# Peptides against a protein of PDB entry 4HTP: the designs that were tried, part 101

Target 1, 231 residues: chain A of PDB entry 4HTP
Amino acid sequence: SQTVASHVPFADLCSTLERIQKSKGRAEKIRHFREFLDSWRKFHDALHKNHKDVTDSFYPAMRLILPQLERERMAYGIKETMLAKLYIELLNLPRDGKDALKLLNYRTPTGTHGDAGDFAMIAYFVLKPRCLQKGSLTIQQVNDLLDSIASNNSAKRKDLIKKSLLQLITQSSALEQKWLIRMIIKDLKLGVSQQTIFSVFHNDAAELHNVTTDLEKVCRQLHDPSVGLSD

## One batch from the design tools (peptide; made by RFdiffusion4, then SolubleMPNN)

Design b2_p18_2_s3 (from b2_p18_2, 11 letters changed)
Fold by OpenDDE base, seed 3:
Structure b2_p18_2_s3 (fold): chain B 231 residues (1-231), chain A 18 residues (1-18)
Amino acid sequence: as target 1 above (231 residues)
Amino acid sequence: SMEALRAQWAELLAAARA
């Protein structure tokens, strides 16, 4: 069925996240999130103008923004070391080369960027001169691939995990991969709290999540910011 | 069309960021 996520480029979510991360104040961070969210809601209304009983919601984006609250898909089984090795292989990096060592020793400062401990940032700079300038994936496609990874991890199908990861990587820019990595590792480093994200989404979102721990339910039931839980 | 819808999204986001 037709969904908002099937039309929203993953790149646009990533650019929003980048704007949030670069913003210094809470208010500015909130503004960037609200701009994306409002656009999503407006597009939803336009897309589903003639359909009242749709289950489509902000959930596909929210689960990427708050990946630590993911409960629908199983664990990915992916850590920084695995990604490092994958990138070294995919990019054909010399194993003893500077870039390979940066990825493998991401916890140790190696440059002036202060990226120690942030694998995603280190990966970004390695990828930037080597990958696509613009990705082609929608938010729905990203979630589909992540679902595949989780499912195959549960089934212990390492070959299929690699296949899905390669598809994600080869269809993503360096910036998109930076954020994708953070989503997989479940640490976005946005500088804004979970509570703030919920409060901007809906006044009752934090409460409903505290009770249900169901992010999809939160997004679906509180899709309209003007309609509360008791309504 | 899919292209028209994607264009509509792009316009909405651009407008929100203006």
Scores: peptide ipSAE 0.727, ipTM 0.965, DockQ to the pose 0.954
Fold by OpenDDE base, seed 4:
Structure b2_p18_2_s3 (fold): chain B 231 residues (1-231), chain A 18 residues (1-18)
Amino acid sequence: as target 1 above (231 residues)
Amino acid sequence: SMEALRAQWAELLAAARA
């Protein structure tokens, strides 16, 4: 069946996250999230106008925004060091070169950007002059690839993990990869709390999640902001 | 069409951000 996520570019989620991160105040951060969310809900209504009984929801996006709450997808088994090595290989970076060393020693300050310890930002600057300018992945495709990675990690199929990672990387801009890395590592550094995200999504979202710990259920049951838990 | 739906999404997001 058709889903909103199958039509929403991953780039648009990433641009939203970037806007949130760059915003200083809580209100501005909330505004950027709300703009994306409202667009999603409007598109959902249009897409499913003649199909009222659908399971489609904001879940595909929410699980990327709050990756630490993921319960459906198992562990990726991916850390910064693995990604560093992968990028060095993929980009054919000299092993003793500046960029390779930046990726491997991401915890050590190297420049004026103040990105020490933030692997995703370090990767971004390495990738920016080297990768495509515009990604082609939808949110659905990103989730499918992440599902594949988790599944293959469980199955100890390192070759297939690499394959899926390469698909993600080669079809993503530097900015998209920055956020993808943060999703995989499960640290988005948005500067807005989980509680705030839930509160903006729905007044009852935090409560329902506290009871069920089921992010998809939260997104489906509380898809309509005007319909509460007790309704 | 898929292209039409993609365009519709883009318009919705653009409108929300305006």
Scores: peptide ipSAE 0.726, ipTM 0.964, DockQ to the pose 0.927
Fold by OpenDDE base, seed 1:
Structure b2_p18_2_s3 (fold): chain B 231 residues (1-231), chain A 18 residues (1-18)
Amino acid sequence: as target 1 above (231 residues)
Amino acid sequence: SMEALRAQWAELLAAARA
């Protein structure tokens, strides 16, 4: 069906997240999120101008921004070590080379960037000179692939998990992969709290989520920032 | 078209960031 997420490049979400992460002040972080959110809402209104009662909402993006709150798809079964091994294989990195060792020993201080313990950042610098400059995936496509990974993990189909991961990787820039990794690991390191994200989204979002624990319901019911829970 | 919608999104985001 026609959704906002099917038209929004994953790259644009990632660039927003990157801007948020790089911003030092809370106000600036909020501004970057608001810019993306407002664009989403405006596009939604334009896309669905002649269609009422749509279930489309910010949920496809929100579940990637707040992956800890994901309840629809099951566990991916993916950790940093798996990704490290996958990248070594995919990029044909020498097993004893510095880049392979950086990925495998990401917790150990190495290099000049000081990214020890942050696998996504280490991966980013390894990937940057080796992968596509621009990705091609939409937010919907990313979620579809993540759904596939979760489903195949549940079904214990490791081969299909790898297939979906490879599709994600080969169609993403280094920056997009950095954020994708963080989404999978469920640690975005944005420097802004869940409560702040909810508060910017809607004044009643935190309350509704606290009661329902349903992120999709929050996004759908509180799609319009001017319409509250009691309305 | 899909391309037109993609362009519209890009314009919205660019405008928001300006």
Scores: peptide ipSAE 0.725, ipTM 0.964, DockQ to the pose 0.948
Fold by OpenDDE base, seed 2:
Structure b2_p18_2_s3 (fold): chain B 231 residues (1-231), chain A 18 residues (1-18)
Amino acid sequence: as target 1 above (231 residues)
Amino acid sequence: SMEALRAQWAELLAAARA
């Protein structure tokens, strides 16, 4: 189907998230999110100019930004240890080597960056010198692959889970993988609250979500910031 | 075209970030 997400590079979402994370103040964090969101809305209008009553919305991006609110997709069944082992295999890291041990013992402080307990950051530094400089996935493709992982986890098809993970990894930069990991683990560490994200998206978003707990409904019904819940 | 649309997105994002 023709969606905004099918044309938006995953890299652009990740760069936005990176900008948000690196920003110190709430206002600056909000600015970066708003820039991405406004671009999305403008592109939506252009893409669907001659089409009324489309179901396309910000949902594909929002569910990656607020992965803890995901209700449509089933559990991935993926933990840090699994990812560590996968990376060791994929990157052909010596099992007793420094990088492999960093991944496996990610909770242990190393003193280098102070990233103990943050698997995604540890993985990033291992991946940075080894991965593609630019990823090729769209937001839609990322969501499709994540859907596949969840579905195959439910079906207990470990081989297919690995296949989808490999596709995600091999088509992503180190930075994209950092954020992808955080999306899978459901902890982005943006330094901005869920409430703030909702408030920037739409004034009525938090209220609607509190009632429905349906992130897609929130994104669809409140796609236009000028149209309120009561309208 | 898909390429044109992707370019349009890139332009929108760049403009927003300027």
Scores: peptide ipSAE 0.726, ipTM 0.964, DockQ to the pose 0.952

Design b2_p18_2_s4 (from b2_p18_2, 10 letters changed)
Fold by OpenDDE base, seed 4:
Structure b2_p18_2_s4 (fold): chain B 231 residues (1-231), chain A 18 residues (1-18)
Amino acid sequence: as target 1 above (231 residues)
Amino acid sequence: MEEELRKLWQELLAEARA
């Protein structure tokens, strides 16, 4: 069925996340999130104008924004070292070269960027001169690929995991990959709390999540900001 | 329809960010 996520470019979520990260104040961070959220809700209304009782919600985006709260998808089984090796292979980087060593030793401070310990940022700078300027994936496609990775990890199918990762990588810009990595590692470094994200989404979101621990239920039941839990 | 929806999304996001 038609979903908002199937029409929203992953790039647009990433640009929003980038804006949030770069913002200094809480209010500015909230503004950027609200802009994306409001656009999503408006698009939802347009897309589903003639259809009632749809299950579509902000969940596809929310689970990427708050990946630590993911409960539907099992573990990816992906660590920074795996990604480093994959990138070295995919980009044909000399194993003893600077870029390969940066990826493998991402925890060690190198250069003037001061991004030690943040693999995604290290990867970004390696990828920027080597990858697409603009990705082609929708949020739905990203989630589908992540679902595949988790499923195949559970099934111990490493080859299929690699296949899905390659699809993600080859169809994403460096910036999109930075955020994708952070989603997989489950550390977005947005500088805004989970509670703030919930509060912006809906006044009752934090409460409902505390009770249900079900992010999809939160997004579905509280899709309309004007309709509360008690309504 | 796909193109129209894509354009709509881009317009909505652009409007929100303006």
Scores: peptide ipSAE 0.745, ipTM 0.965, DockQ to the pose 0.902
Fold by OpenDDE base, seed 3:
Structure b2_p18_2_s4 (fold): chain B 231 residues (1-231), chain A 18 residues (1-18)
Amino acid sequence: as target 1 above (231 residues)
Amino acid sequence: MEEELRKLWQELLAEARA
């Protein structure tokens, strides 16, 4: 089935998130999010021009932007320590080398960038000279792989978890991996509140989410910004 | 068709950011 997420590069979501994070003011952060959202809605209209009553919505992107509100997929079972060990293995980093130690001891301020405690940023700098300059994954493919990780975690299939993680990593740039890590750990550090994200998406989004706690339902029911809850 | 749709997305995003 055709979805917007199947055509939107994960890189474009990540570049949007990067712009939001780097912006100092609330207004600028909102602008960057709105630009991506408006593009998504326009693309949706074009893609589904001849098909009414589709279930496609902003949900595939929203669940990555607000990963702490994820309720559909089970826990990944992935922590920073696991990722550190995986990167050390994958990148063949010397165990006693600076980069390996940075990843393992990410909470200790050892660098000059002030990234102590932010594993994703530390990983970014380690990955930047070692990874692809441009990723190839769509938002749908990222979600499919994350679904696989969660499902296999529940089934205790560590080998398949590793397989999906490797696919994510090998097909992503350093910047994309920075944001992917934050999505998995469920802390994007955007500097904008959940309420603000919902308010930009739809005036009634926060209210509907407070009642249902169902992010997909929020995205589908309030897909059209001109149609409210009371309609 | 896939190439055209991908191009459309890039155009829409570029226009929004301009």
Scores: peptide ipSAE 0.746, ipTM 0.965, DockQ to the pose 0.933
Fold by OpenDDE base, seed 5:
Order: structure tokens, then sequence, then C-alpha cells
Structure b2_p18_2_s4 (fold): chain B 231 residues (1-231), chain A 18 residues (1-18)
């Protein structure tokens, strides 16, 4: 059936995450998240205006915002080293060149940006002059590709993993890839806590998650901010 | 229909960020 995630560009989630990361104060970070969430809920109401009791929820976005809480999708089997090698190949970077070495030695301070240890940021600067200015993927498509990667990792099909990764990469901007990498590695570095994200989503979200550990259930049962667990 | 929905999303997000 129709879902909000099938219509929301991945780029718009990434721009929200970028705004959150760049904000210094907790209040400002919360504002950016709330803006995206409110838009999502309004769009949901419009999309499902004549269809009550749908299972669609914020879950497709939430699982990307809080990837460390993912329990449905199995392990990707992807590390920074794999991504580095993939980018070197895809971008045809000289192996002894500065950019290739930056990717491979991402833990060692080599530049002036202070991005040592943050592979996603290092990748961003390498990708920015070399990739699309704007991506074309929806949140649904990103999740589908990530599902494929996890499934193929379980099946030990390395070729198919590479295929899905290439599709993600070739259809994403540098900024989108920065955040995609962080989602895969499960470290967004937003500067806002899980508790804060839940509290903004719904007053009862943290409690329900603590009991169920089911992020989809949390998003579905508490989709309406005005309806609580006791209602 | 798909284009209309895409436009609606963009409008909603823009309004929220204004």
Amino acid sequence: as target 1 above (231 residues)
Amino acid sequence: MEEELRKLWQELLAEARA
C-alpha cells in the first residue's frame, strides 16, 4: 500500500540531519527534528485521508535516525575499510593518491578539517566534487536497498551487496552519502540523545520502547501525539 | 498524482522550516 516514505526524498531527511548536527543548542536541534516530524505527520494525514487504520507510520524514518535501535534488519557486514575500497574503485582514485589514502587512513589526522576518525566526513569531502549534486532516492528506496544489503550479507552474496551499495552511491549526493554511511555504521553524531528524539516524537515513546524494544511498534502505536498509551 | 504528492511534501516541509 501507499506509504509516506515512498514519497519523501532521502535528501530531505539528510538536510534535516545536517541542520541538527550543525546546531549547537538542544532547543535548536529539537526544532529541526520537530519540523521534519510535523511535516511527515501532516503528509500522512493527507495521504491517508480516506483510509483509517493504516499501518503506515514514522518507522521508515525513525529506524534511519536511530539506527542503533534497529532490530528488524540484520547486520550489514559493512565497515569503513570496505567502503573506502569501494569508493577508490568507483571513483577510479589513484591508490597512492591523497584522496585514496585519506579514505584508507581515516583514523590518522592528515588534513586541517579535524575529521580524523570520522569516515563519513572524510568521504564527504572526497565525494563532493565527484558526485551528483542532488540525489533521487526516497526513504522507502533507501530502506529497500539496505534491506537487500542485510539479506545478502546473511546469504553471503558479496556481489549482490556490492550491487546494492553501488545503487545507493550512484543515486546520492555527497551529503546524502555522508549520512547514509553514518546510518550504516550506526553513528549519526547528531549531538542529541535518543531520549530527546523519543520525547519529541511522543511523550510515551521512551516508556513504550523500554518495555517492547520494538521501534516499529512505538512508531505505530504512538503515531498520534495526542493519543497516549493509557487512552 | 505522484507529482502532486511530491509537491505537497515539499510545500509542507518548506512551511515547517519558514
Scores: peptide ipSAE 0.746, ipTM 0.965, DockQ to the pose 0.904
Fold by OpenDDE base, seed 1:
Parts: C-alpha cells; sequence; structure tokens
Structure b2_p18_2_s4 (fold): chain B 231 residues (1-231), chain A 18 residues (1-18)
C-alpha cells in the first residue's frame, strides 16, 4: 500500500529540521514544523482520496523527529566513535590528519566553530566540502534502513550494520547526514520541546502518548487535528 | 504516478513555506 513517507524526500524533512534549529524564537520554530506537518496532511488526503480506513499517518516522520520516543525499533548500537571511524574510512582521511582528529575528538574544540561536543556538526563540516551527491532517499527508505540497522544490531551482525550505514551515507547530502546522525544518536537539538511538538501536532497528543507510550497510535488516532480523543 | 505524486508533494511544501 502507498504511504506518504514513500513519497516525501528525507531532504525535505531535514530542511525543515534545519529551519527549526536555526530559528531563534519558539513561534518561528513552530511555524516551520507546522508547514511541514500541514503539507504532510494535505498530501495524505490527496494520496488516500479513494481509500478509507488507512493506517498511514505521520508516524514515519514523527519517529525521526522524536527518536527518543522510539519503542518499535530496537537499539542501533551506534555511537559517535563508530561513525567517526566509518567516515574516516569512507572519506579516506588520514587518521592523524586534522579532519580525522576532529571526528575522533569531537568533544575537544579543534576548529573555528564552537561545535565542541556536537558530533553531527563536526561531521557536517568535514562532509560539506567532500559531499558531491544529492540526497535521494525518502523518509520510508530511511526508516527501512534504520530498521535494518536495529535488527542487525540485535543479531550482532556488524558487517550488515555497516552496509546499511554506507547506503544511508552515500545517498545523503552533508546536511541530511547531519540530521541522520542526530536521529541515530537520538539528540536533534532543535531547541523546541517534545511537548511543543505534540501540541502542534494535536491538542490531545501529549495526553494520549502519556497513557499509551505508543507514538504510532498517537499519530494514527490523532491524524486529523479536528478530531479529538473523545470523538 | 510516482513522479506526479512527488511533484504534488513539492508543490504542497512550497505553498506552505510561501
Amino acid sequence: as target 1 above (231 residues)
Amino acid sequence: MEEELRKLWQELLAEARA
């Protein structure tokens, strides 16, 4: 069956997240999220115009925006050090070189940017001058790859984890990788709270999540902002 | 169909951001 996530570029989610992060005020952050969400809902209506009782929802995007609330997918088993080593290998960086050391020692300031401790930002600046590809992944494809990583982590298949990571990396821009890293590490640094995200999504979202802890259920049941829990 | 839907998405997003 068709899903919204299968048609939405991951790049567009990332650009939204970037806009949110760069915004100074809460209102502006909310606006950027709302713009993406409204587009999603409108697209959903168009895509499923002739189909009732679909299970498709905002969940594929929401689970990437609030990755710390993920309960369906198991742990990735990926840390910054693993990603650093992967990038060094992929980009063929000298291990004793400046960029490799930035990645490995991301907690220590080594550059002109005040990004110490933020691995994703360090990675971004290393990747930016070296990234030649345009991102081509959809949100669904990203989630599929992340599912694979989690499954293979559970199975202790490091080789297959690396394979999926390489697919993500080679099909993503530097900016997309910045956000992908943050999704994997489960720290987006958006500057907007979980409560705010839920509030913008639906007035009853926080309440339903508090009771069920089921993000997919929240997204499905409260897909329509005009239909409440009691309806 | 896929291309048309992708175009629709881009239009919707562009409209929302305008």
Scores: peptide ipSAE 0.747, ipTM 0.965, DockQ to the pose 0.960

Design b2_p18_3_s1 (from b2_p18_3, 13 letters changed)
Fold by OpenDDE base, seed 4:
Order: structure tokens, then C-alpha cells, then sequence
Structure b2_p18_3_s1 (fold): chain B 231 residues (1-231), chain A 18 residues (1-18)
């Protein structure tokens, strides 16, 4: 079945997240999120114009924006150290070189950027001069690959995990990889609360999530901002 | 094609052959 997520580039989500992160005030952060959400809903309406009772919703994007609320897929089993080693290998970085050491010692302040403890930012600066291609993945494809990683982690298939990670990396820009890393680690550092995200999505979203803890149900039931829980 | 992308493509090709 056709989904909005199968048509929306992952790059569009990442660009939105980048704008949110760079915004100084709550109002501006909310504006950027709202613009993305509104565009998503408009696309949904157009895509499903002649279809009734579709299960498609904002869930594919929401689960990437609020990855700490993920309940469908299990743990990835991926830590910063694993990603560091992967990038060192993939980029053929000298192990004793500056960039390799930055990735391995990401918690220690080394540069002028003050990005200590943020592995994704360290990775971004290493990747930026080396990986300039535009990403080609949709939100659906990203979720499919993340599902694969979680499934293979449960099955202890490390080789298949690496394969899926490499597919993500090879089809993503440096900026997209920064955000992908944050999604995997489950810390986006947007500077906006979960409550704010829910409030922008739907007035009843926080309440429904508190009761159900089902992010997909929240996105599906409250897809229309004009239709409340009591309706 | 960027050099890094070429290397990534080669690595992916190797993985597909395993």
C-alpha cells in the first residue's frame, strides 16, 4: 500500500530537524515542526484522496522524531564505539590519526566546536569533507533498515547489522548521518520537549500516549487535528 | 563520483558477494 513515508525523502526530515535545532526560541522551533507536519498532512490527503480507512499516518516520522518512545522495534544494540570503529574502517581513517581519535574519544573536548559528548556532531565534521553526495533514502526506507538492524540484533547477526548500517551510510549525506546517529542513539538534542512535539501534533496526543504508550495509535487516532479523543 | 562514495560502493559490492 502507498504511504506518505515512501514518498518523503529522509533528507527533508533531517533538514527540518536541523532547522529546529538551530532555532533559538520555542516559537521558531515549533514553526519548523508545524511546517513539516502540515506538509505531511497535505500530502496524505492528496495521496489517499480516494481511499477510506487507511492506516497510514505520521507514525513513520514521529517514531524518528521521538525515538525514545519506540516500542515496535527492539533495541539496535549499537553504541557510539561501534559506529566509531565502523566509520574508521569505512573511511579508511588512520587509527592514530586526528579524525579517528576524535571519533573514539568523542567525550573529550578536542576542538573549538565544543561538541564534547555529542558523537553525531563529531561524526558530522569527519564526514562533511568526505561525503558530499545527496541522500537518496525515503523515511520508509530508513525505517525498514532500522527494523532490519533491530531484528538482526535480536538474532545476534552482527554481519547483517553491519550490512544494513552500510546501506544507510552509503545512501545518506553527512547531515543525514548526523541525524540518523542521533535517532539510533535516541537523543536528538532538538531543544524542544516531547510534550511540545505532542502538543503541536494534536491537543490530545500527550494524553492518549500517556494511557496507551502506543505511538502509532496516537498518530493514527489523532491524525486529524480537528478530531479529538471524545469525537 | 566522489572518492569516498566509490569506496563505499566497493565495500557494499563486497558484502553482497559474501
Amino acid sequence: as target 1 above (231 residues)
Amino acid sequence: MEEIQKLLDELMAELRNL
Scores: peptide ipSAE 0.015, ipTM 0.487, DockQ to the pose 0.023
Fold by OpenDDE base, seed 5:
Parts: sequence; structure tokens; C-alpha cells
Structure b2_p18_3_s1 (fold): chain B 231 residues (1-231), chain A 18 residues (1-18)
Amino acid sequence: as target 1 above (231 residues)
Amino acid sequence: MEEIQKLLDELMAELRNL
């Protein structure tokens, strides 16, 4: 069955997250999230116009925006040091070179940008001159690859984990990889709280999540902003 | 699996040449 996530480019989500992060005020951050959500709902209505019983929802996007609430997908087993080593290998960076050392020592201030401790930002600047301008992955494809990583981590299949990571990296821009890293590490640094995200999505979302701890159930049951829990 | 590996190798080569 067709889903909204199978049509929405991952780049569109990343550009929205970038706008939210760069916005100074809470109101502007909320506006950017609301615009993405409204566009998603509009596309859903058009895609499923003649179908009444669909399970499609905002869940594929929501689980990437709130990765700390993920319960369906098991742990990735990926840390910053593993990603650093992978990038050094993939990009053929000299091990004693400036860029390799920046990735390995990401917690130490080495530059003027003040990005110390944020591996995703360090990686972004290393990747920017070396990566595609635009990625080709949809939100559905990103989730499928992340599912593969988690399942193979559980099965201790390191080679298959590396294969899925390489597919993500080679089909993503530097900006998309910045946000992908933050999703894997489960720290987006958006400057907006979980409660704010839920409140914009639906008035009853925080309450339903507190009871169920099931993000997919929240997105499915509260898909329509005009239909409440008591409905 | 072989087709996927070929695609990955090609994409990796493109990244290294950027």
C-alpha cells in the first residue's frame, strides 16, 4: 500500500529541521514544524482520498523527529567513534590528517566554529566539500535502512550494518547526514521541547503518549487534529 | 545482493572523487 513517507524526500524533513534549529524564537520554530505537518496531512488526504481504512500516519516522520521515544526499533549499537572510523575509511582521509583528527577528537575544540562536542556538526563540515548536493532517499527508505541496522545489530552482523550505513551515506547530502547522525545518536538539538512537538501535532498527543508510550498509536489515533481521544 | 554491492561501490567512488 502507498504511504506518504514513500513519496516525501528525506531532504524535505532535513531542510525543515535545519530551519527549526536556525530559528531564534519559539513561535518561528513552531511555525516551521506546523508547515511541514500541514503539508503532510494535505498530501495524506489527497493520496488516500478514495480509501477509508488506512493505517498510514505521521509516524514515519515523528519517530525521526523524536528518536528518543523509539520503541519499535532496537538499539543501533552505533557511537560517534564508529562513525568517525567509517568516514575516515569511506572518504579515504589520511589518518594523521586534519579532517580525520577532527572526527576522532570531536570533543576537543580544534576550530573557530565552536562546534566542540557536536559530532554531527564536525562531520557536516568534513562532508560538505565531498558529498552530493542533494540526496535521493525518501523518509520510508531511511526508516527501512535504520530498521536493517537495528536488526543486524541485534544479530551481531557487523558487515551488514556497515553495508546499510554505506547506503545511507552514499545517497545523502552533507546536510542530510548531519541530521541522520543526530537521529542515530538521538539528540537533534532543535531547541524545542517534546511537549511542544506533541502540542502542535494534537492537543491530546502528550496525554495519549504518557499512557501508552506508543508513538505509532499516538500518530494513528490522533491523525485528525479535529478528532479527540473522547471521540 | 551483487547489484546492490555494485551500486554501493559506484556511489563510494563518486564520493571519493568529489
Scores: peptide ipSAE 0.009, ipTM 0.433, DockQ to the pose 0.032
Fold by OpenDDE base, seed 3:
Structure b2_p18_3_s1 (fold): chain B 231 residues (1-231), chain A 18 residues (1-18)
Amino acid sequence: as target 1 above (231 residues)
Amino acid sequence: MEEIQKLLDELMAELRNL
C-alpha cells in the first residue's frame, strides 16, 4: 500500500529541520514543525481518501525527528569516528589533510566556527563542495536503509552496513547528510523539547507515549488531532 | 483519479516550499 513517506522527499524534512534549528524563538520553531505536519496530514487525507482503516501515519517522520525514542530498530552501532573514517575513504581525503583532521578531531575547536563538538556540522562543511546539491531519497527509503543498517549491525554484517551507508551518502546532499548524521547519532539539536514536539502533534501524545513508550502507536492512535484518547 | 492526482501534486509542491 502507498504511504505518505513513500512520496515525501527526505530533503523536505531536512529543510524543515534546518528552519527549526535556525529559528531563535520557540514560537517560530513550532510554526515550522506545524506547517510540515499539517502538510503531511493533508497529503495523508488525499492519498487515502478512498481507503478506510489504513495504518499509515506520521510515524516514519516522527521516528526521525525523535530518534532517541526509536524502539523498533535495534542499535545502528555507528559512532562519529566510524563516519569520519568512512567519509575520508569515500571522499578520498588525504589522511593528514585539513578536512580529514577536522572530521577525526571534531571535538577540538578548529577555526572561528562555533561548531566545536558537533560532528554533523563539521561534516556538512566538508561535504558541501563535494556532494550532490539535491538528494533523491524519500523518507520511506531513508527508513528502509536505516532498518537495513540496524538489522545488519545485529547480524554483525559490516560489509552490508557499509553498503547501506554508502547508498545513503551518495544519494543525499550535504544538508541532508548533516541531518542524517544527527538522526543516527540521535541528537538533532533543534532547540525544542520532546514535550513541545508532542504537544504540537497532539494534545494527548505525551501522555500516551509516557504510558506505552511506543512511538508508532502514538502516531497511529492520535493521527487525527481532533480525536483524543478518551474519545 | 485525475482530481486526486492534481491535489497530490499541489500538496507535494507545498511541501517543497517548506
Scores: peptide ipSAE 0.025, ipTM 0.579, DockQ to the pose 0.316; fails the geometry check
Fold by OpenDDE base, seed 1:
Structure b2_p18_3_s1 (fold): chain B 231 residues (1-231), chain A 18 residues (1-18)
Amino acid sequence: as target 1 above (231 residues)
Amino acid sequence: MEEIQKLLDELMAELRNL
């Protein structure tokens, strides 16, 4: 069946996340998230206009926004060092070159930019002048690839993990890759709390999540902000 | 179906502007 996530470009989510991160105030951060969520809900209503009792929800996006709460996927088994090596190989970076060393030694300040310790930001700056591809992935496709990575990690199939990562990388802009990395590492650095995200999504979301620890259930049961847990 | 598609396209455009 068709889902909202199968239509929404991953780039749109990344643009929203970028705006949230760049916003200084809590109110502005909330506004950007709310705007994305409202648009998603409107899209859902239009897409499912003639269908009742659909299971489609905000879950595909929410699990990327709150990757620490992921319970469906197993661990990716991916660290920054693995990604660094992959980028060095893919971009044909000299191993002793400046950019390769930045990726490998991402925790050490190498420049005037205070990006030390943030691998995703370092990767972004390395990728930006080299990335010629416009992102083409939907949120659904990103989730499918991440599912594949987790499954293959469990099965100890490193070659297939690399294949899925390469597909993600080659179909994503530098900005999208920055956020993808943060999703994989499970640290978005948005500057907004989990509780705030839930509160914007639905008044009862935090409570339901505390009880169930099931993010999909939260998104499905509380997809309508006007319908509460007791309704 | 055509009306829905137009609405979807409009909504997608809104999402891209975020």
Scores: peptide ipSAE 0.024, ipTM 0.566, DockQ to the pose 0.410

